# Peptides against a protein of PDB entry 9IZ0, part 232

Target 1, 345 residues: chain A of PDB entry 9IZ0
Amino acid sequence: ITCLGSNGHTYKQLVKGGNDDLRQDAVMEQVFEQVNGFLRSYRKTSQRNLSMRTYKVIPLALKTGVIEWVQDTIPLGEYLDSAHKVYHPKEWSLSTCRKLIAEKQMEDLETRLKVYDLVCRHYRPVFRHFFLESYADPVQWFTTQTNYARSTAVASVLGHVLGLGDRHGQNILIDKTSGEVIHIDLGIAFEQGKKLPVPECVPFRLTRDVVDGMGITGVEGVFRRCMEFTLETLRREEDSLLSVLEVLRYDPLFSWLISPLRRMKKQKMQLENFNQPESGNITTDASRDPKIQRNNVSGESEAERAILKVRQKLSSTLSVEASVGELIRIAQDPSYLALMFCGWS

## One batch from the design tools (peptide; made by RFdiffusion4, then SolubleMPNN)

Design b2_p22_8_s2 (from b2_p22_8, 9 letters changed)
Fold by OpenDDE base, seed 4:
Structure b2_p22_8_s2 (fold): chain B 345 residues (1-345), chain A 22 residues (1-22)
Amino acid sequence: as target 1 above (345 residues)
Amino acid sequence: KLEAFKELLEKLEEKEKELKEL
């Protein structure tokens, strides 16, 4: 829809209808706005204009709402698929890569690493070309690439701390004007991505293409430094952040757990993206014991566990530099990326 | 800051309630 603002400007808005709980997205966007307040208050982050890019979410009903249409954006995955066809027309298709990873999903780590390496050799990074194509002016190129590295650093720290899942290339938008990343579909948080059929095992998305967009310095420049400053800010504001999350503990409509419907929808989308013929042996073992008392682990107990994990991630037991160094290492580790649905790009 | 967040959640809940009554 297009809405006329009180300022006389027309704003495009996406009306999202269906089984997606936009309240969870709205709550996460409000958490990001509070974090942006912390980033603005701290000199090291404020001087760099560090922020999580937010979008307005207005929940209209239990499953319907208006999302601010982020103009001049492209999904990272859409850009990468198009760019690979242009720059590497002799390499494997994204569908071929997905198929090979899927066919080996049940194999040992050694076999999965060999397939991941094989895919990586036949699907090379291209995301640097986004900046080279979009910005002919060297100052604009450098500025937008810097904004990309900064925004990715903030999103990586926040994504780790809040345990944001489902960070695939369609849920990460690139702003074509600023080079900033915009994370969408925030319905998998507090490490619920580990409960997906393909468990998430990285703290945030730091694939080869995500790194290629940072330019020649990769992670060893603006990105690492901005992660450090962001984590330093969040550690200083730990009590403030935890207090924001404690308010959500008492929200009866906030789901600390992945909904069975969202899990099934993500399962179906993962299976469809694998083009696996229906092996008729997905016994939904979810149907066979009505006597598994869903321990109604009260939504309160799951909230408490989530908040405890956030506190643990903000622990000052390690230096900021050591903590960021370990996060970057894990996020780039082939032993984790080979286990992911799309760890190669 | 926290109070402003609570007030915003309350306003979102009120609007969600009003829209269920329509």
Scores: peptide ipSAE 0.000, ipTM 0.349, DockQ to the pose 0.022
Fold by OpenDDE base, seed 3:
Structure b2_p22_8_s2 (fold): chain B 345 residues (1-345), chain A 22 residues (1-22)
Amino acid sequence: as target 1 above (345 residues)
Amino acid sequence: KLEAFKELLEKLEEKEKELKEL
């Protein structure tokens, strides 16, 4: 829909209905607005305009709401698939890479590392080209690449601290005007992504293409520094952040558990990427849903466990620099990236 | 090259600060 604002400007809005509970997305956007308040109050983060990019979500009913349409954006995964075909037309297709990783998903770590290395050699990074193609002016190119590294650093710290999972290339938008990242589909928080059939083993997405977009400095420039300043701010505001999360503990509209429908939809999307349509009538009896033990963990005991994990991640036991250094190391570790559905791009 | 780029980045952050203090 298109709405006319009181300022005479037209705003596009997406009316979303069906199987997605927008209440979780709306609550996570409210947590990000509170964190953006902390980032604006602290000198080291405010001087750099550090923020998590948010979008307006208005839940209207169970599984129905209005989402702000973010103009001038592209999904990271859509850009990367298109750019890879242009810059590396002789390399493997994304479907070939997905198939090889999927076929070896049940194998040992050594075999999975060999397949990941093989895929990486036949699917090279291209995300640097987004900035080179989109910005002919050197100042605009540098500014947008800097904004990308800054926004990715904030999103990476928040993604780790809040345990955001399922941060694949379709859940990350790039703003074509600013170069900033916008995280969408926030229905997996507080490490619930570790309960997916393909668990996210990394604290945040820091794949080869995510790093290639940071330019010649990679992670050792603006990105590392902005992660450090963001984590320093969140450690100072620990009690304020935990107080916001305690309000969510008692919110009857917030689910600390992944909805069965989002789990089924994500599991189906993961499985549909395994099955190319071989036209074989395998009537596999859908009656054996593997009993993923519904541990009847009360929503309250999951909320308490989630808040305890946030407190542990904000611990001052390690320096900010040591903590950020370890997070960057783990997020780039081939032993974790080889376990992901798409850890090579 | 990397060090010269880090120094250029620090100078640009200082200039962005000077421009906000004006």
Scores: peptide ipSAE 0.000, ipTM 0.319, DockQ to the pose 0.014
Fold by OpenDDE base, seed 2:
Structure b2_p22_8_s2 (fold): chain B 345 residues (1-345), chain A 22 residues (1-22)
Amino acid sequence: as target 1 above (345 residues)
Amino acid sequence: KLEAFKELLEKLEEKEKELKEL
């Protein structure tokens, strides 16, 4: 929809209806705004303008809401698919890579690593070209690539701490003006991504293309340092962050667990990306609700476990540098990426 | 900050309620 603002300007807004819990997105965006308040108050993060890019979400009902149209953005996955066809026209298609990883999903780690390596050799990173193509001016190029590395660092730390899941290339937008990342579809949080049919094994998305966008220094430049400053800020503001999350503990409408419906929707989307369109009318008779064993784990007990896990991730047992170093290592480890749905790009 | 977040959650819940009643 297009709304006329009180200032006489027209704003584009996306109305989502039917199937997405926009309340969880709205709540997570508010958590990010509080975290942005911490980042602005701390010298090391404020001097670098470190922030999680937010978008406005106005939930209108349990399944409907208005989302701010983020202008001048592109999904990371859409850019990467298009750019890969341009820069590497002789390499494998994304569909070929997906199929090969898929066919080996039930195999052992050694077999999955061999297939992952094979896919990686036939699908090379291209995301550096986003910055090289978009900005003819060297200062703009450097600024936007720096903004990308900074925003990715903030999103990586915060995504790890809050246990954000479902960080595929369609849920990460790139702002074409600033180079900043915008994370969307925040309905998988507090490590609920580990309960997906393909479990999420990495703390955040740090695939080869995500790293290629950081330029020649990769993770060892602006990215690592900005992760360190962000984690240092979150550790300093631990009690403030936990107090924000404790408010959600008492929200009867906040889901600390992945909904069975959302799990099934993700399972279908994963399976539909595996099945060629064989013309079989799978009348999925929606009438067989699998008896969800309501393990009567009170929503309060799941909230308490989630908050405890956030506290554990903010522990000062390791230095900031050691903690960030280990997170970066795990996020790039082929032994984890080979297990992911799309760990190669 | 925390109070402002609570007030905003309450306002979002009130708006969600108003829009369910429409």
Scores: peptide ipSAE 0.006, ipTM 0.354, DockQ to the pose 0.022
Fold by OpenDDE base, seed 5:
Structure b2_p22_8_s2 (fold): chain B 345 residues (1-345), chain A 22 residues (1-22)
Amino acid sequence: as target 1 above (345 residues)
Amino acid sequence: KLEAFKELLEKLEEKEKELKEL
């Protein structure tokens, strides 16, 4: 829909209806705004303008709402698929890579590592070209690449701490003006991504293309340092962050668990992304809603477990540098990436 | 064009290195 603002500007808005819990997205955006407050209050993060980019979500009902359409954005996965065809026309298609990984999903880790390496050799990173194509001025190029590395660092730390899942290339937008990342579809949080049909095993998305966008220094530049400053800020504000999450514990409408319906929808989307749509109308008669008794008693114990995991991730037992170093290592480890739905790009 | 781009990249890398040391 298109809305005319009181300022005379026209805003595009996406009306999302269906089985997606837009309330969870709206709540996570509120948590991000609180975290952005902490990042603005701390000198090391404020001086670098570190923030989690947010978007407005207005839930109209449990499963229906209006999402702000972030102008001048592109999905990372859309750019990467397009750019890969341009820069590497002799390499494998994204569909071929997905198929090969899926065909080996039930195999041992050694076989999955071999197929992952094979896919990586036939699908090379291209995301550096986003900055090279979009910004002819060297200062703009450097600034936008720096903003990308900074925003990715914030999103990586915060995504790990909050246990954000479903961080595929369509749920990560790139702002074409600033180079910043915008994370969308926040309905999988507090490590519920581990309960997906393909479990998420990485703390955040740090695939080869995500790293290629950081430029020549990769993770050893602005990214690592901004992760460290972000984690230092979140450790400092641990009690404040936990207090925000405790308010959510008492929200009877907040789901600390992935809904079976959302799990099934993500399972179908994962399967449909493996099967090219032959134009067969599978009218799956969605008419039998199994009466999922929401045992309300499980929600509080799941909230407590989620908050405990957040506290554990903010533990000062290791230095900020050691903690960030381990997160970066795990996020890039082929032994984890080979297990992912799309760990190669 | 490509060489001037490489020289500019090297200068930007040097500046990024200097900005890392600050």
Scores: peptide ipSAE 0.007, ipTM 0.354, DockQ to the pose 0.014

Design b2_p22_8_s3 (from b2_p22_8, 10 letters changed)
Fold by OpenDDE base, seed 5:
Structure b2_p22_8_s3 (fold): chain B 345 residues (1-345), chain A 22 residues (1-22)
Amino acid sequence: as target 1 above (345 residues)
Amino acid sequence: LREAFEEELKKLEKKEEELRKL
């Protein structure tokens, strides 16, 4: 929908109807705006214009709302699939890589590592080409690549601290103008991604293509330093951040748990990537909602556990540098990436 | 074309490293 604002500007808006909990997105965007306040107040982060890029979400009902259309964006996964076909036309298709990883999903770690390594040899990184194609001016190229590394660093720290899940290439937008990352579909938070059919085992997405977009220094330099300054700011503002999350503990509209419906939708999307469309009418009789016994794990006890985990992630037991170093190590570890649905790109 | 692109990439990479030191 295109709306004319009261300011005379025309805004494209995405009306999302269906099963997506836009309230969860709206709440997470409010948390990001509070964190952006902390980043603006702290000299080390403010001087670098560090922010989590936000978008406006207006929930209209339980399952419907208006999302600000982020203009001039592309999903990371859409760019990577297109660019890989152009730059590496002799390598394996994304579908071949997905099939091989998924055929070995139930195998041991050693077998999964061998398949992951094989996929990595036949599907090379291409995301550096985004900046090279999009920016003919060297100053714009450098500025946008720097903005990408900065925004990815903020999103990585904040995504780890808040336990953001479902960080696949379709839920990460790249702004074609600024090079900044925009995280969308925020309905999997507080480590609920570990409860997916394919558990998320990495603290944030730092795949080979995410690193390739950082230029020659990769994770070293802008990305690492911006992660450190972001984590230092969040540790300083721990009580303020926890106070924001405590307000959500008492919000009856906020879900600390992944909805059964969202879990089923993710299961279906994982299965549909395996089946070529044989036109078999699987009438999924939606009437057999398996009574997943709502074990009365009170939403309160899940909120308390989530807040405790946030506090643990903000612990000063390790230096900022040591904590960031370990997060970067784990996020790039083949032993974790080989377990992911798409850890190779 | 590929070698010229890899050389241009290396030149851009060096410029990035110089601009990061400023």
Scores: peptide ipSAE 0.000, ipTM 0.315, DockQ to the pose 0.017
Fold by OpenDDE base, seed 3:
Structure b2_p22_8_s3 (fold): chain B 345 residues (1-345), chain A 22 residues (1-22)
Amino acid sequence: as target 1 above (345 residues)
Amino acid sequence: LREAFEEELKKLEKKEEELRKL
């Protein structure tokens, strides 16, 4: 849908219908707007214009809503697949890499590390080319690469603190104008991604291609420093952030549990990438399962555990620099990346 | 296991090179 705004500008909007619960996405966007308030109030983050990029989500019903269409964006995974074919036309395909990781999913860590290392040798990083292709002016190139590193740092800290899982290349948009990242499909929060068949083992996505986009300094430049300033801001505003999350504890529209439908859809997408299943009509009979009353007591316990885990991640026991250093180390650790569905790119 | 895996990889590389020539 295209709407004319009161300002005379036309806005594209995506109407989603189906099995996607947009209420969780809308609530997470509201949390990011509050965090963006904290980032604007703190001198070290405001001077760098640090923010989580947000998009408007209007839930209309359990399965229907309107999403702001983010113009001039591309999914990170779509760019990377196209760029690898152009810049490395002798390397393996994304399909071959996925197949090899898949075939060894049930093997030991030593075998999975050998497969991951081999895939990494045959699928080299290309994300630097996004900035080199898109920005011929050196000032624009430097500005957009800096914006990318800054926005990725904010998203990485928030992703860790709020336990955002399943941050794969299709759930991360790149803004072609600013170089900023936009995280979409926020239906997995508060470490619920660890309950997936392929669990999220890293605090945030910091794969070789994500690092390649940061330029010659990689993680040791703008990215690390912006993570530090973001975490320092969130530690300072801990009570304010926890108060925002306590409002969500009592929100009847927010589910602290992964939707069984989203879990099944993600399981099916994971399984369909493993097997071409012949067309078996699984009629899921929507039998009235009395699970609604068991979900409230489990939901309160999950909410309390989630808030306690956020408080633990904001702990000042380690310095900001030590905490960020450990997060960057874990996010790049081959022992975790080898366990992911797509940890090589 | 390593040799069998390297042979399977060479078969996949060869199949990809054939698919790129089509």
Scores: peptide ipSAE 0.017, ipTM 0.495, DockQ to the pose 0.041
Fold by OpenDDE base, seed 1:
Structure b2_p22_8_s3 (fold): chain B 345 residues (1-345), chain A 22 residues (1-22)
Amino acid sequence: as target 1 above (345 residues)
Amino acid sequence: LREAFEEELKKLEKKEEELRKL
């Protein structure tokens, strides 16, 4: 929809209806706005204009709301699929790579690593071309690539600390003007991504294409340093961040658990991305869901565990540099990426 | 499109068979 603002400007907005609770997105955006306050107050982050890009979410009802349409953006996954066809027309398709990874999803780690390596050799990174093609001016090119590395660093630290899940290429937008990343669909937080049918094993998305967009230095230089400054800021503001999360503990509208419906929807989307829509009634016989004992863990006990896990991630037991070094290592480790739904791109 | 997809599938099957031999 297009809305006329009180300032006389027209704004495009997305009306989202369905099963997704937009209150989860709205709450996470409020947490990001508070974190952006901390990043603006701290000298090392403020001097670099470090921020998590936010968008306005107005929940109108349990399942309906208005989302600000982020102008001049493209989903990372949409760009990468298009660019890969242009630059590597003789390599495997994204569907071929997905099929091979899926067919081996139940195999041992050694087999899955061999499959991941094979996919990586037949699906090479292309994301550097986003910056090379979009920005003919060398100063604009350097600025936008720097903004990408900075925004990715902030999002990586926040994504780890808040345990953001479902960070696939369609849930990460690229701003074509600034080069910054915008994370969307924030309803899988506080490590609930580990409860998906394909568990999330990485702290944030740092795939080969995410790294290729950083240019010749990769994760070194701008990205690593901006992760360090962001983590240093969050450690400094730990009590302030935990106080924001404690308010959510008492919000009767906030869900600390992934809904069974959202889990099933993500499971179905994962399965449907493997099958072309041939009109076969896949009766997903829901009868064989292993009875994960519904430990009726109260929502309060899940909130407490989530807050304790955030505190643990902000612990000063390791230096900022050592903590960031380990996060970057884990996020790029083939032993974790080979277990992911799409760890190669 | 169908022929290109079948040719990609055949390339995949051949590579899967190479992986099974390792």
Scores: peptide ipSAE 0.011, ipTM 0.417, DockQ to the pose 0.029
Fold by OpenDDE base, seed 2:
Structure b2_p22_8_s3 (fold): chain B 345 residues (1-345), chain A 22 residues (1-22)
Amino acid sequence: as target 1 above (345 residues)
Amino acid sequence: LREAFEEELKKLEKKEEELRKL
């Protein structure tokens, strides 16, 4: 829809309905706005303009609302699929790679690692080309690639700390003007991604293409340093961040658990991405939704566990550098990426 | 076209490294 603002300007808006995502998205965006306050107040992050890119979410009802349409963006996965066909036309298709990973999903780690390596050799990174194609001026190219590395670092730390899940290439937008990443569909948080049919085993998305967009230094430059400064800021503001999350503990509208419906939809989408759509009308009669009485007691216990897990991730037991180093290592580890739905790109 | 592009990529990567050293 297009809305006329009180300023006389027209704004494009996306109306989303039919799922509980919008209230979770709105709450997570409010948490990101508070974190952006901390990043602006701390010299090391403020000097680098470090922020989590946000978008406006207006919940209108239980399952309906308005999302700000972010102009001049592209989904990372849409760019990568298109660019891979252009730059590597002799390599395997994304569908072929997905099929091979799927066929081996129930196999041992050794077999899955062999398949992951095989897929990686036949599906090479291309995300560097986004910056090279989009920015003819070398200063603009360097600036936008730097903004990408910075925004990815903030999103990686914050996504790890908040346990943000479902970080596939369609849920990460690239701003074509700034090079910054915009995370969307925030309804899987507080490590609920580990409860997906394909469990999330990495702290954040740091696949080969995500690294390829950082340029020649990969993670060993702007990205690592910006992760360190972001984590240092979040550790400093631990009590402030935990206070924001504690307000959500008492919000009856916020779900600390992945909804069974969302889990089933994600399962179905994962399975449908493994099977070509053979036109089988499986009319699964959706009429027996068992009213799982969400005992309020189970929600409070999960909220408490989530807050405790955030506190553990902000622990100063390890240095900032050691913590960031381990997060980067785990996020790039083939032993974890080979277990993911799309860990090769 | 592909070889020319890979050579231009290497030039841009080298220029990135020079700009990061400033």
Scores: peptide ipSAE 0.000, ipTM 0.291, DockQ to the pose 0.018

